# Peptides against a protein of PDB entry 6PSE: the designs that were tried, part 68

Target 1, 78 residues: chain A of PDB entry 6PSE
Amino acid sequence: PSEEEEYARLVMEAQPEWLRAEVKRLSHELAETTREKIQAAEYGLAVLEEKHQLKLQFEELEVDYEAIRSEMEQLKEA

## One batch from the design tools (peptide; made by RFdiffusion4, then SolubleMPNN)

Design b2_p17_7_s1 (from b2_p17_7 with P1M R6I Y10F R15E)
Fold by OpenDDE base, seed 1:
Structure b2_p17_7_s1 (fold): chain B 78 residues (1-78), chain C 78 residues (1-78), chain A 17 residues (1-17)
Amino acid sequence: as target 1 above (78 residues)
Amino acid sequence: as target 1 above (78 residues)
Amino acid sequence: MSDEEIRAFFEKILEEA
């Protein structure tokens, strides 16, 4: 039997005391996992914002670079 | 009593059938939350990698820009 | 997946929290 099937049988045959302990365990794990999920989302949003700001700075620099490049090219061709 | 205390009492007084159902519910929620956490982490990593690549490109462009700026300045001062 | 879609995913997580 798979681990899932074995676990299912364990739950079916379990005494109330074991079931209560399992509820407590699962509740704790769910709380921790939920916290980690939230933290991951917060971090992801922060990185997205940083990337966005960097992209804007990059685009501005590209414009400035092309302006100087064009001016330089004109001076060389004159 | 707080919701947490009320829930704790419910678990203490619950019949085995309710407890088994609660284990099933919590297991399902934990599985879903875990999947979402993993997905969030993967997205965060992807954005982080994109930001890193953009940063490298920005730094390269900055070097090129300063080189042209310096050359232009020399031409103007000569 | 676009940045907008990723943002929406993160925001959904935080909204449901």
Scores: peptide ipSAE 0.671, ipTM 0.877, DockQ to the pose 0.952
Fold by OpenDDE base, seed 5:
Structure b2_p17_7_s1 (fold): chain B 78 residues (1-78), chain C 78 residues (1-78), chain A 17 residues (1-17)
Amino acid sequence: as target 1 above (78 residues)
Amino acid sequence: as target 1 above (78 residues)
Amino acid sequence: MSDEEIRAFFEKILEEA
């Protein structure tokens, strides 16, 4: 039997005391996992913002670079 | 009493059938929350990698820009 | 996925929290 099937049998045959303990365990794990999920989402949004700011800086530099490149090209062609 | 205290009392007084159902519910929510957490982490890593690549491109452009700027400055000062 | 799709995913997580 799979681990899932074995666990299902355990739950089915378990005494109330074990079931209460399992509810407590699962509730705790759910709370922790939820907190971690939220933290991951917050971090992800922060990185997205940083990438966006970097992209803006990059685009500004590209404009400045092309301006100088064009000026240099004109001077060299004269 | 807080919602947490009320829930704790419910679990303490609950019949085995309710407890088994609660274990099933919590297990399901934990599985879903875990999947979402993992996916959030994966997306976060992907964005980090993209930001890193963009940073490398930005630094390369800065080098090229400074080279042209310096050349232009020298030509203008002559 | 696009940045917009990723953003929406993260925002949904935070909204449902």
Scores: peptide ipSAE 0.670, ipTM 0.876, DockQ to the pose 0.954
Fold by OpenDDE base, seed 3:
Structure b2_p17_7_s1 (fold): chain B 78 residues (1-78), chain C 78 residues (1-78), chain A 17 residues (1-17)
Amino acid sequence: as target 1 above (78 residues)
Amino acid sequence: as target 1 above (78 residues)
Amino acid sequence: MSDEEIRAFFEKILEEA
């Protein structure tokens, strides 16, 4: 039998005291996992924003670089 | 009374059938939330890696830009 | 996944919180 099947049997044969304790345990784990999920999402959005700002700066620098590069190349060709 | 207090009372007064159903519900929610947390973490790490690569490219371009800028400035001053 | 899709995923998590 799988662990799931064994757990299911345990739940079905358990006394109310055990069941209440299991509800408490699962509620606690759910709360913790939910908090961690939220934190992960918040952090992810922050990093996305940082990456976006960096990309904008990079694109601006590329434009400036190409302008100077082109001017320099023209001077060398003359 | 808070929702937590009301829920706690409900659990303490509940019959085994309700408690088993609640264990099942909480187990399901925990599984879903865990999956989402893991996925959020994976996405966050992926974005971090992309940002890091972008930063490296940006820094390389800055070096190249400053080199050409400096050369151009010297040519203008001569 | 695109950045837009990832953003949407994170925003959904926060909206449902």
Scores: peptide ipSAE 0.671, ipTM 0.877, DockQ to the pose 0.953
Fold by OpenDDE base, seed 4:
Structure b2_p17_7_s1 (fold): chain B 78 residues (1-78), chain C 78 residues (1-78), chain A 17 residues (1-17)
Amino acid sequence: as target 1 above (78 residues)
Amino acid sequence: as target 1 above (78 residues)
Amino acid sequence: MSDEEIRAFFEKILEEA
């Protein structure tokens, strides 16, 4: 049997005291996992914003670079 | 009483059938939340990698820009 | 996935929290 099937059997055969403890355990794990999920989403949004700002800076630098490059190219072709 | 205290009381007074159902419910929610957490982490890492690549490109462009800028400045000061 | 799709995913998580 799979671990899932074995666990299911355990739950079916368990005493109330074990079941209550399992509810408590699962509730705790769910709360922690939910917190971690939220934190991951917050972090992801922050990184997206940082990437966006970096993209803007990059595009600005590209404009400045092309301006100087063009000027230099014109001087060389003269 | 808080919702948490009320829930705790419910668990303490619950019949085995309810407890088994609750274990099943919590297990399902935990599995779903875990999947979402993992996906959030994966997306976050992807964005981090993209930001990192963009940063490298930006730094390369900065080097090229400073080189041209310096050359242009030297020409102007001559 | 696009940044907008990823953003939407994260925002959905936070909205449902």
Scores: peptide ipSAE 0.671, ipTM 0.877, DockQ to the pose 0.949

Design b2_p17_7_s2 (from b2_p17_7, 5 letters changed)
Fold by OpenDDE base, seed 3:
Formats: sequence, C-alpha cells, structure tokens
Structure b2_p17_7_s2 (fold): chain B 78 residues (1-78), chain C 78 residues (1-78), chain A 17 residues (1-17)
Amino acid sequence: as target 1 above (78 residues)
Amino acid sequence: as target 1 above (78 residues)
Amino acid sequence: MSDEEIRAFFERILAEA
C-alpha cells in the first residue's frame, strides 16, 4: 500500500483523541506554511521592485553612454 | 470568545466523522499552501538571479561610461 | 514566467492572506 493509503486507513480507524491531535498538528503546520508563503511573496515583490529600479537606472545610463560615445566617435572621424 | 477559542471547542466536542473530515480538509489545504510556498520561493530566486545579472551589466557599463567621460573631459580641457 | 506574471502570482498570494 502507498503511504497515502496507509495514512487514510489510520485516519479511518483512529480514535477521537488521535484525530483531535492530528487536527491540531495539521492546523499548526498550515499556519506555519501560510506565514512562510506570505513572506516569500513579500520578498519576491521587493526584489521585483529593486530589479525594476535597477533596469530604469541601466536604461538611463545607456542613453547617456551612447550620447557620449557618439560625440566621441564624431570627433575622431573629423 | 475568539474564533480560535470557538474552533478549539468545536474540535473538542466534535464526533469522529467531523474530525476525519477536518483532517482531510486541513491536509488538502496544507498541500496546496505548500505547493504555492515552493513556487513562490522558486520565482523569488529566479528574480534574484535576473537582478544580479542586471547588476553586473550595469557595473560594466558604468566602467565603460566613466572611461569615455574621462577621455572626453580631457579632450575638452586640452 | 514574465515579471508581470510573477508579480501577479505574489500579489495573489498576498491578497488571499
């Protein structure tokens, strides 16, 4: 039998005391996992914003660089 | 009473049939939440890597820009 | 995944919480 099937059998044959304990366990794990999920999402959004700001700065620098590069090239060609 | 206290009372007074159903519900929610947490972490890492690569490119461009800027400034001063 | 899709995913998670 699979672990899932074995677990299902345990649940079906379990006494109320075990079932209550299992509800408590699962509730706790769910709460922890939920907090971690939220935290991961918050961090992810922060990094996305940082990347976006960096992208803007990069594009601005590219414009400035190309301007100077072009001017320099023109001076060399003259 | 808080929602948590009310829920705790329900669990304490619940019949085995309800408890088994609750175990099933919580197990399902935990599985879903876990999957989402993992996916969030994966996306976060991907964005971090992209930001890092962009940072490297930005730093390289800064070096190149300063080199040309300095050369141009020297030419203007001469 | 695009940044927009990733953003939407994170925002969904936060909205559900």
Scores: peptide ipSAE 0.674, ipTM 0.877, DockQ to the pose 0.950
Fold by OpenDDE base, seed 1:
Structure b2_p17_7_s2 (fold): chain B 78 residues (1-78), chain C 78 residues (1-78), chain A 17 residues (1-17)
Amino acid sequence: as target 1 above (78 residues)
Amino acid sequence: as target 1 above (78 residues)
Amino acid sequence: MSDEEIRAFFERILAEA
């Protein structure tokens, strides 16, 4: 039998005291996992914002670079 | 009484059938929340990697820009 | 997946919290 099937059987045959303990355990794990999920999302948004700002800076520098490059090229060809 | 206290009382007074159903519910929610947490982490890592690559490109461009800027400055001052 | 889609995913997670 799979672990899932064994667990299902355990739940079916369990006494109320065990079931209450399992509810408590699962509730705790759910709370922790939920907090971690939220934290991951918050961090993800922060990194997205940082990347966006960096992208803007990069694009500005590209424009400035091309301007100087073009000027330099003109001077060399004159 | 708080919602948490009310829930705790419900669990204490619940019949085995309700408790088994609650275990099933919580297990399902935990599984879904876990999957979302993992996905959030994966997306976060992907964005971090993209940001890192962009940072490297930006730094390379900065070096090239300063080189041309310096050369241009020398030409103007000569 | 686009940054916009990723953003939307994160925002959904936070909105549901």
Scores: peptide ipSAE 0.675, ipTM 0.876, DockQ to the pose 0.952
Fold by OpenDDE base, seed 5:
Order: sequence, then C-alpha cells, then structure tokens
Structure b2_p17_7_s2 (fold): chain B 78 residues (1-78), chain C 78 residues (1-78), chain A 17 residues (1-17)
Amino acid sequence: as target 1 above (78 residues)
Amino acid sequence: as target 1 above (78 residues)
Amino acid sequence: MSDEEIRAFFERILAEA
C-alpha cells in the first residue's frame, strides 16, 4: 500500500488521543507553511520591484548610449 | 475566550468522527499551502535569475558607454 | 509566466493572508 493509504488507515483506526495530537501537529505545520508562503511572496514582490528599477536604469543608459553613439558616428562621417 | 482557546476546547471535546474529519481537512489545506509555497519560491527564483541577467547586460552596456564617452571626451579636448 | 502574472500570484497570496 502507498504511504497515503497507510496513513489513511492509521487515521481510521486511531484513538481519540492520537487524533487530537495529529490535529495539533497539522495545525502547527499549516501555520508554519503559511508563514513561509507569505514570506516567499513578499520576497518575490521585492525582487520584481528591484528588477523593474534596474530595467528603467538600463533603458535610460541605452538612450544615453545611442545618443553618444550617434554623435560619434556623425563626427566620424564628417 | 480567544478563537484559539475556543478551537482548542472544541478539539478536546470533539467526537472521533469530527477529529478524523478535521485531520482530513487540515491535511488537505497543508498540501495546498505547501504547493503554493513551493510555487512562490520557484517564481521568486526565476525573477532573481532574470534580474541577474539584466544586471550583467547593464554592466556590459556601462563598459561600452564609458569607452565611447571617454573617446568622445578625448576628441573634444583635442 | 509574465512578471504581471507572477506579481498577481504573489499579491493573491498576500491578500489571502
């Protein structure tokens, strides 16, 4: 049997004391996992913002570069 | 009493059938929350990699820009 | 996924918190 099937059987055959302990365990793990999920989302948004700012800086530099490149090309062709 | 205290009391006084159902509910929510956490982490990592690549491109352009700027400055000072 | 889709995903997680 799969681990899932074995676990299901355990839950079905378990005493109330074990079930209460399992509810407590699962509640704790759910709370921790939820916190980690939230933290991951917060970090992800921060990185997205950083990438966006970097992209803006890159685009500004591209404009400046093309301006100087064009000026240089005009001078060389004169 | 707090919601947490009320929930704790409910768990303590609950019948086995309710406890089994609660284990099932919590297991399901934990699985879903875990999946979302993993997905959030994966997306965050992808954005980090994209930001890194963008940074490399930016640094390369900066080098090229400074080279042309320096050349232009030298020409203007001549 | 686009940045917009990723953003929406993160914002959904935070909104549900």
Scores: peptide ipSAE 0.675, ipTM 0.877, DockQ to the pose 0.955
Fold by OpenDDE base, seed 2:
Structure b2_p17_7_s2 (fold): chain B 78 residues (1-78), chain C 78 residues (1-78), chain A 17 residues (1-17)
Amino acid sequence: as target 1 above (78 residues)
Amino acid sequence: as target 1 above (78 residues)
Amino acid sequence: MSDEEIRAFFERILAEA
């Protein structure tokens, strides 16, 4: 039998004391996992914002670079 | 009483059938929350990598920009 | 996934919290 089938059988045959302990365990794990999920989402949004700001700075530098490149090209051709 | 205290009392007084159903519910929520946490982490890492690559490109452009700026400055001073 | 889709995913997580 799979671990899932064994666990299902355990739950079906378990005494109330074991079941109450399992509810407590699962509630704790759910709370922790939920907190970690939220943290991951908050961090992800922060990184997205940083990447966006960096992209804007990059595009601004490209404009400045092309301006100087063009001016240099004009001077060399004159 | 707080919701937490009321829930704790419910768990303590619950019948085995309710407890088994609660274990199933919590297991399901934990599995879903875990999947979402993992997905959030994977997306976060992908965005971090993209930001890093963009940073490298930005730094390379800054080097090229400074080279042209310096050359232009030399030409204008001559 | 696009950055917009990723953002929407994160925002959904935070909205459900």
Scores: peptide ipSAE 0.675, ipTM 0.877, DockQ to the pose 0.953

Design b2_p17_7_s3 (from b2_p17_7, 7 letters changed)
Fold by OpenDDE base, seed 3:
Structure b2_p17_7_s3 (fold): chain B 78 residues (1-78), chain C 78 residues (1-78), chain A 17 residues (1-17)
Amino acid sequence: as target 1 above (78 residues)
Amino acid sequence: as target 1 above (78 residues)
Amino acid sequence: MSDEEIEAFFQRILEEA
């Protein structure tokens, strides 16, 4: 039998005291996992914002670079 | 009474059939939340890598830009 | 948090899974 099948049997044969304890355990794990999920999402969004700002700076520098590159090329061709 | 206190009372007064259903519900929510947490972490790592690559490209462009800028400035001063 | 700390946090989540 799989662990899942064994757990299912345990739940079906358990006394109310065990079931209440299991509800408490699962509620605690759910709360903890939810907190970690939220924190992961917050960090991910922060990194996305930093990447976006970096991309804007990069694109601005590309424009400035192409302007100077073009001017330099024109001077060399003259 | 808070929602937490009301829920605690519900669990303590519940029949085994309700408790088994609650274990099943919480197990499902925990599995789903765990999957979402993992997905958030995977996405976060991917964005960090993208930001790192962008930073490297930006720094390379800065070097190239300063080289051309300096050469152009020297030509103008001559 | 630094990027390294954030990365470590994400890695911990994946390792515990």
Scores: peptide ipSAE 0.655, ipTM 0.875, DockQ to the pose 0.952
Fold by OpenDDE base, seed 1:
Parts: sequence; C-alpha cells; structure tokens
Structure b2_p17_7_s3 (fold): chain B 78 residues (1-78), chain C 78 residues (1-78), chain A 17 residues (1-17)
Amino acid sequence: as target 1 above (78 residues)
Amino acid sequence: as target 1 above (78 residues)
Amino acid sequence: MSDEEIEAFFQRILEEA
C-alpha cells in the first residue's frame, strides 16, 4: 500500500486521542507554512519593485548613452 | 472565549468522525498551502535572477557611458 | 509568466492572508 493509503488507514483506525494530537500537529504545520508563504510573497513583491526601479534607471541611461554616442559620431564624421 | 479557545474546546469534545474529517480538511489545506509556498518561492527566485542580469547589464552600460563621456570631455578640452 | 502575473499572484496570497 502507498504511504497515502497507509496514512488513511491509520486515521480510520485511530483513537480519539491520536486524532486530537494529529489535528494539533496539522494545525501547527499549516500555520507555519502559511507564514512562510506570506513571507515569500512579500519578498517577491520587494524584488519585483527593485527590478522595476532598476529597469527604469537602465532605460534612462540607455537614452543618455545613445545621445552621447550620436554626438561623438557626429564629431568624428565632421 | 477566543476563537482559538472555542476551537480547542470543539476538538476536545469532538467525536471521532468529526476529528477524522478535520484531519482530512487540514491535510488538504496544508497540501495546497505548501504548493503555493513553493510556487511563490520559485517566482521570487526567477525575478531575483532577472534583476541580477539587469544589474550586470546596467553596470556594463555605466562603464561604457563613462568611457564615452571621458573621451568626449578630452576632445572638448583639447 | 509576466511580471504583472507574478505580482498578481503575490498580491493574491497577501489578500487571502
């Protein structure tokens, strides 16, 4: 039997005391996992914002660079 | 009583059938939450990698820009 | 997946919390 099937049988045959303990365990794990999920989302949003700001700065620099490059090219061709 | 205390009492007084159903519910929620956490982490990593690549490109462009700026300044002062 | 879609995903997680 798979681990899932074995676990299912354990739950079916379990005494109330074991079931209560399992509810407590699962509740704790769910709370921790939920917290970690939230933290991951918050971090992801922060990185997205940083990337966005960097992209804007990069695009501005590209414009400035092309302006100087063009001016330099004109001076060399004159 | 707080919702947490009320839930704790419910678990203490619950019949085995309710407890088994609660284990099933919590297991399902934990599985879904875990999947979302992992997905959030994967997305965060992808964005972080993109930001890193963009940063490298920005730094390279900054060097090139300063080189042209310096050359232009020398030409203007000569 | 676009940045906008990723952002929406993260926002959804935070809204459901």
Scores: peptide ipSAE 0.663, ipTM 0.875, DockQ to the pose 0.952
Fold by OpenDDE base, seed 4:
Structure b2_p17_7_s3 (fold): chain B 78 residues (1-78), chain C 78 residues (1-78), chain A 17 residues (1-17)
Amino acid sequence: as target 1 above (78 residues)
Amino acid sequence: as target 1 above (78 residues)
Amino acid sequence: MSDEEIEAFFQRILEEA
């Protein structure tokens, strides 16, 4: 049997005391996992914003670079 | 009483059939939340990698820009 | 996925919290 099937059997055969403990355990793990999920989403959004700001800076620098490059190229072709 | 205290009381007073159902519910929610957490982490890492690549490109462009800027400045000061 | 899709995913997670 799979681990899932074995666990299901355990739950079916378990005493109330074990079941209550399992509810408590699962509730705790769910709360922790939910917190971690939220934190991951918050962090992801922060990185997206940082990437966006970096992209804007990069595009600005590209404009400045092309301006100087063009000026230099014109001087060399004269 | 808080919702948490009320829930705790419910668990303490619950019949085995309810407890088994609750274990099943919590297990399902935990599995779903875990999947979402993992996906959030994966997306976050992808964005981090993209930001890192963009940063490298930006730094390369800065070097090229400063080189041209310096050359242009030297020409103007001559 | 696009940044917009990823952003939407993260926003959904936060909205459901």
Scores: peptide ipSAE 0.663, ipTM 0.876, DockQ to the pose 0.949
Fold by OpenDDE base, seed 5:
Structure b2_p17_7_s3 (fold): chain B 78 residues (1-78), chain C 78 residues (1-78), chain A 17 residues (1-17)
Amino acid sequence: as target 1 above (78 residues)
Amino acid sequence: as target 1 above (78 residues)
Amino acid sequence: MSDEEIEAFFQRILEEA
């Protein structure tokens, strides 16, 4: 039997005391996992914002670079 | 009483059938929340990698820009 | 996925919290 099938049998045959303990365990793990999920989302949004700011800086530098490149090209062609 | 205290009392007074159903519910929510947490982490890593690549491109462009700027400055000073 | 799709995913997680 799979681990899932074995666990299902355990739950089915378990005494109330074990079931209460399992509810407590699962509730705790769910709370922790939920907190970690939220933290991951917050971090992801922060990185997205940083990437966006970097992209804007990059595009600004590209404009400045092309301006100087064009000026240099004109001076060299004269 | 807080919602947490009320829930704790419910679990304490619950019949085995309710407890088994609650274990099943919590197990399902934990599995879903875990999947979402993992997916959030994967997306976060992908964005970090993209930001890193963009940073490398930005630094390369800065080098090229400074080279042209310096050349232009020298030509204008002559 | 696009940045917009990823952002929407993260926002959804935070809204459900």
Scores: peptide ipSAE 0.663, ipTM 0.875, DockQ to the pose 0.953

Design b2_p17_7_s4 (from b2_p17_7, 7 letters changed)
Fold by OpenDDE base, seed 3:
Structure b2_p17_7_s4 (fold): chain B 78 residues (1-78), chain C 78 residues (1-78), chain A 17 residues (1-17)
Amino acid sequence: as target 1 above (78 residues)
Amino acid sequence: as target 1 above (78 residues)
Amino acid sequence: MSDEEKEAFFRAILEEA
């Protein structure tokens, strides 16, 4: 039998005391995992924003660079 | 009473049938939340890597820009 | 996944919380 099938059988045959303990365990794990999920999402958004700002700065620098490069090239060709 | 206290009382007074259903519900939610957490972490890591690569490109461009800017300034001062 | 799709995913997580 799969672990899932064995667990299902355990739950079906379990006494109320075990079931209450399992509810408590699962509730705790769910709360913990939920907090971690939220934190991961918050971090992800922060990094996305940072990357976006960096991209804007990069694009501005590219414009400035191309302007100077073009001017320099024109001077060298003259 | 808080919602947590009310829930705790419900679990203590619950019949085995309800407890088994609650174990099933919590197990499902935990599995779902876990998948979402993992996916959020994976996406966050991907964005971090992209930001890092962009930063490297930006720094390289800054070096090139300063070189040309300096050369141009020297030409104008001469 | 695009950045926009990732952003939407993150926002959905925070909205459901």
Scores: peptide ipSAE 0.658, ipTM 0.878, DockQ to the pose 0.949
Fold by OpenDDE base, seed 4:
Structure b2_p17_7_s4 (fold): chain B 78 residues (1-78), chain C 78 residues (1-78), chain A 17 residues (1-17)
Amino acid sequence: as target 1 above (78 residues)
Amino acid sequence: as target 1 above (78 residues)
Amino acid sequence: MSDEEKEAFFRAILEEA
């Protein structure tokens, strides 16, 4: 049987003391996983914001660069 | 008592049938939360990679810009 | 997935918490 099927059998055959311990374990893991999920979302949003700011700076520099490039090209064509 | 203390009492006083149902519920929630955590991490990494690529492009453009700026400035000083 | 979709996903996680 799969690990999932074996675990299901364990739960069905388990004594109350084991079940209580398992509830405690799962509750703990759920809390930790939830914190990690939230943290991942917070970090993701932070990186999105940083990327957005960098994109704005990049676009500004592109405008400045094209202006100078165009000026230089015009000087060379004259 | 806090919700946590009330829940702890519920677990201690619960019948095996309730405990098995709770294990199943918590297992389901843990699986879902884990999937969301992983997905959030994947999205975060994708944004980090895109930000990194953008930063490299920005740094390249800065070098090119400073080169043209310097050339233009030298022409003006001559 | 677009940045907007990722943002929406992250925000949904934080709003659910």
Scores: peptide ipSAE 0.659, ipTM 0.879, DockQ to the pose 0.951
Fold by OpenDDE base, seed 1:
Structure b2_p17_7_s4 (fold): chain B 78 residues (1-78), chain C 78 residues (1-78), chain A 17 residues (1-17)
Amino acid sequence: as target 1 above (78 residues)
Amino acid sequence: as target 1 above (78 residues)
Amino acid sequence: MSDEEKEAFFRAILEEA
């Protein structure tokens, strides 16, 4: 039998005391996992914002660069 | 009593059938939450990598920009 | 997945919390 099937059987045959303990365990794990999920989402948003700001800076620099490049090219061709 | 205290009392007084159902419910929620957490982490890493690549491009452009700027300045001063 | 889609995903997580 798979581990899942064995676990299911354990739950089915378990005493109330074990079941209560399992509820407590699962509740704790769920709470921790939920917190970690939230944290991951917060970090993700932060990085997205940072990337966005960097992109804006990059685009500004590209514009400035092209302006100078164009001016330089004109000087060389004149 | 708080909701947490009420829930704790419910668990304490619950029948085995309810407890087994609760274990199943919590297991399901944990699985879903875990999957979402993992996905959030993966997305976060992807954005980080994209940000890193953008940063490298930005730094290269800065170098090129300064080179042209310097050349232009020399031409104007000569 | 686009950045916008990722953002939406992250926000959905936070709104659910």
Scores: peptide ipSAE 0.659, ipTM 0.878, DockQ to the pose 0.954
Fold by OpenDDE base, seed 5:
Order: C-alpha cells, then structure tokens, then sequence
Structure b2_p17_7_s4 (fold): chain B 78 residues (1-78), chain C 78 residues (1-78), chain A 17 residues (1-17)
C-alpha cells in the first residue's frame, strides 16, 4: 500500500484523541506554509520590480553608449 | 470569543466523523498551499537568475561605456 | 512563463491572503 493509502486507513480507524491532535498538527503546518507562500510571493514581486528597473537602466545606458560609439566611429572614419 | 477560540472548542467537542472530515479538509488545503509555495519559490528563483544575468550585462556595458566616454573626453579636451 | 504571468501568479497569492 502507498503511504497515502496507509494514512487514509489510519484516519479511518483513529480514535478521537488522535484525530484532534492531527487537526492541530495540520492547522499549524497550514499556517506556516501559508506564511511562507505569502513571503515567497512578496519576494517574487520585489525581484520582478528590481529586474524591471535594471532593464530600464540598461536600455538607457545602451542609448547613451550607441550615441558615443557612433560619434567616435565618425571621428575615426574621418 | 475569538474565531480561533471557537474553532478550538469545536475541535474539542467534535465527533469522530467531523474530525475525520476536518483532517481531510486540512490535508487538501495543505497540499494545495504547499504546491503554490513551491511554485512561487521556483518563479522567484528564475527571476533572480535573470536579474543576475542582466546585472552582469549591465556592468559589462558600463565598462565599455566608460572606456569610450573617457577616450571621447580626452579628444574633446585636446 | 513570462514575467507578467509570474507577476499575476504572485499577485493572486497575495490577493487570496
């Protein structure tokens, strides 16, 4: 039997005291996992914004670089 | 009483049938929340890696830009 | 997945919370 099937059987045969303890355990794990999920989402959004700002800075520098490169190229070709 | 206190009382007074249903509900929510947490972490890591590569490209361009800017400045000051 | 799709995913998590 799979671990899932064994767990399901345990739940079906469990006494109320075990079931109450399991509800408490699962509630705790769910609360922690939910907090971690939220933190991961907040962090992900922050990194996306930072990447976006960096991309804008990069594109601005590319424009400035191409302007100077073009001017320099014209001077060298003269 | 708080919702948490009311829930705790419900769990303490609940019959086995309700407790088994609650274990099943919480197990399902935990599985879904865990999947979402993992997915969020994976997406966040991917964006971090992309941001890192972009930063390296930006720093390389800054070096090239400063080289040409300096050369151009020297030519203009002569 | 695009950045926009990732953003939507993150925002959906925060909206649900």
Amino acid sequence: as target 1 above (78 residues)
Amino acid sequence: as target 1 above (78 residues)
Amino acid sequence: MSDEEKEAFFRAILEEA
Scores: peptide ipSAE 0.657, ipTM 0.878, DockQ to the pose 0.950

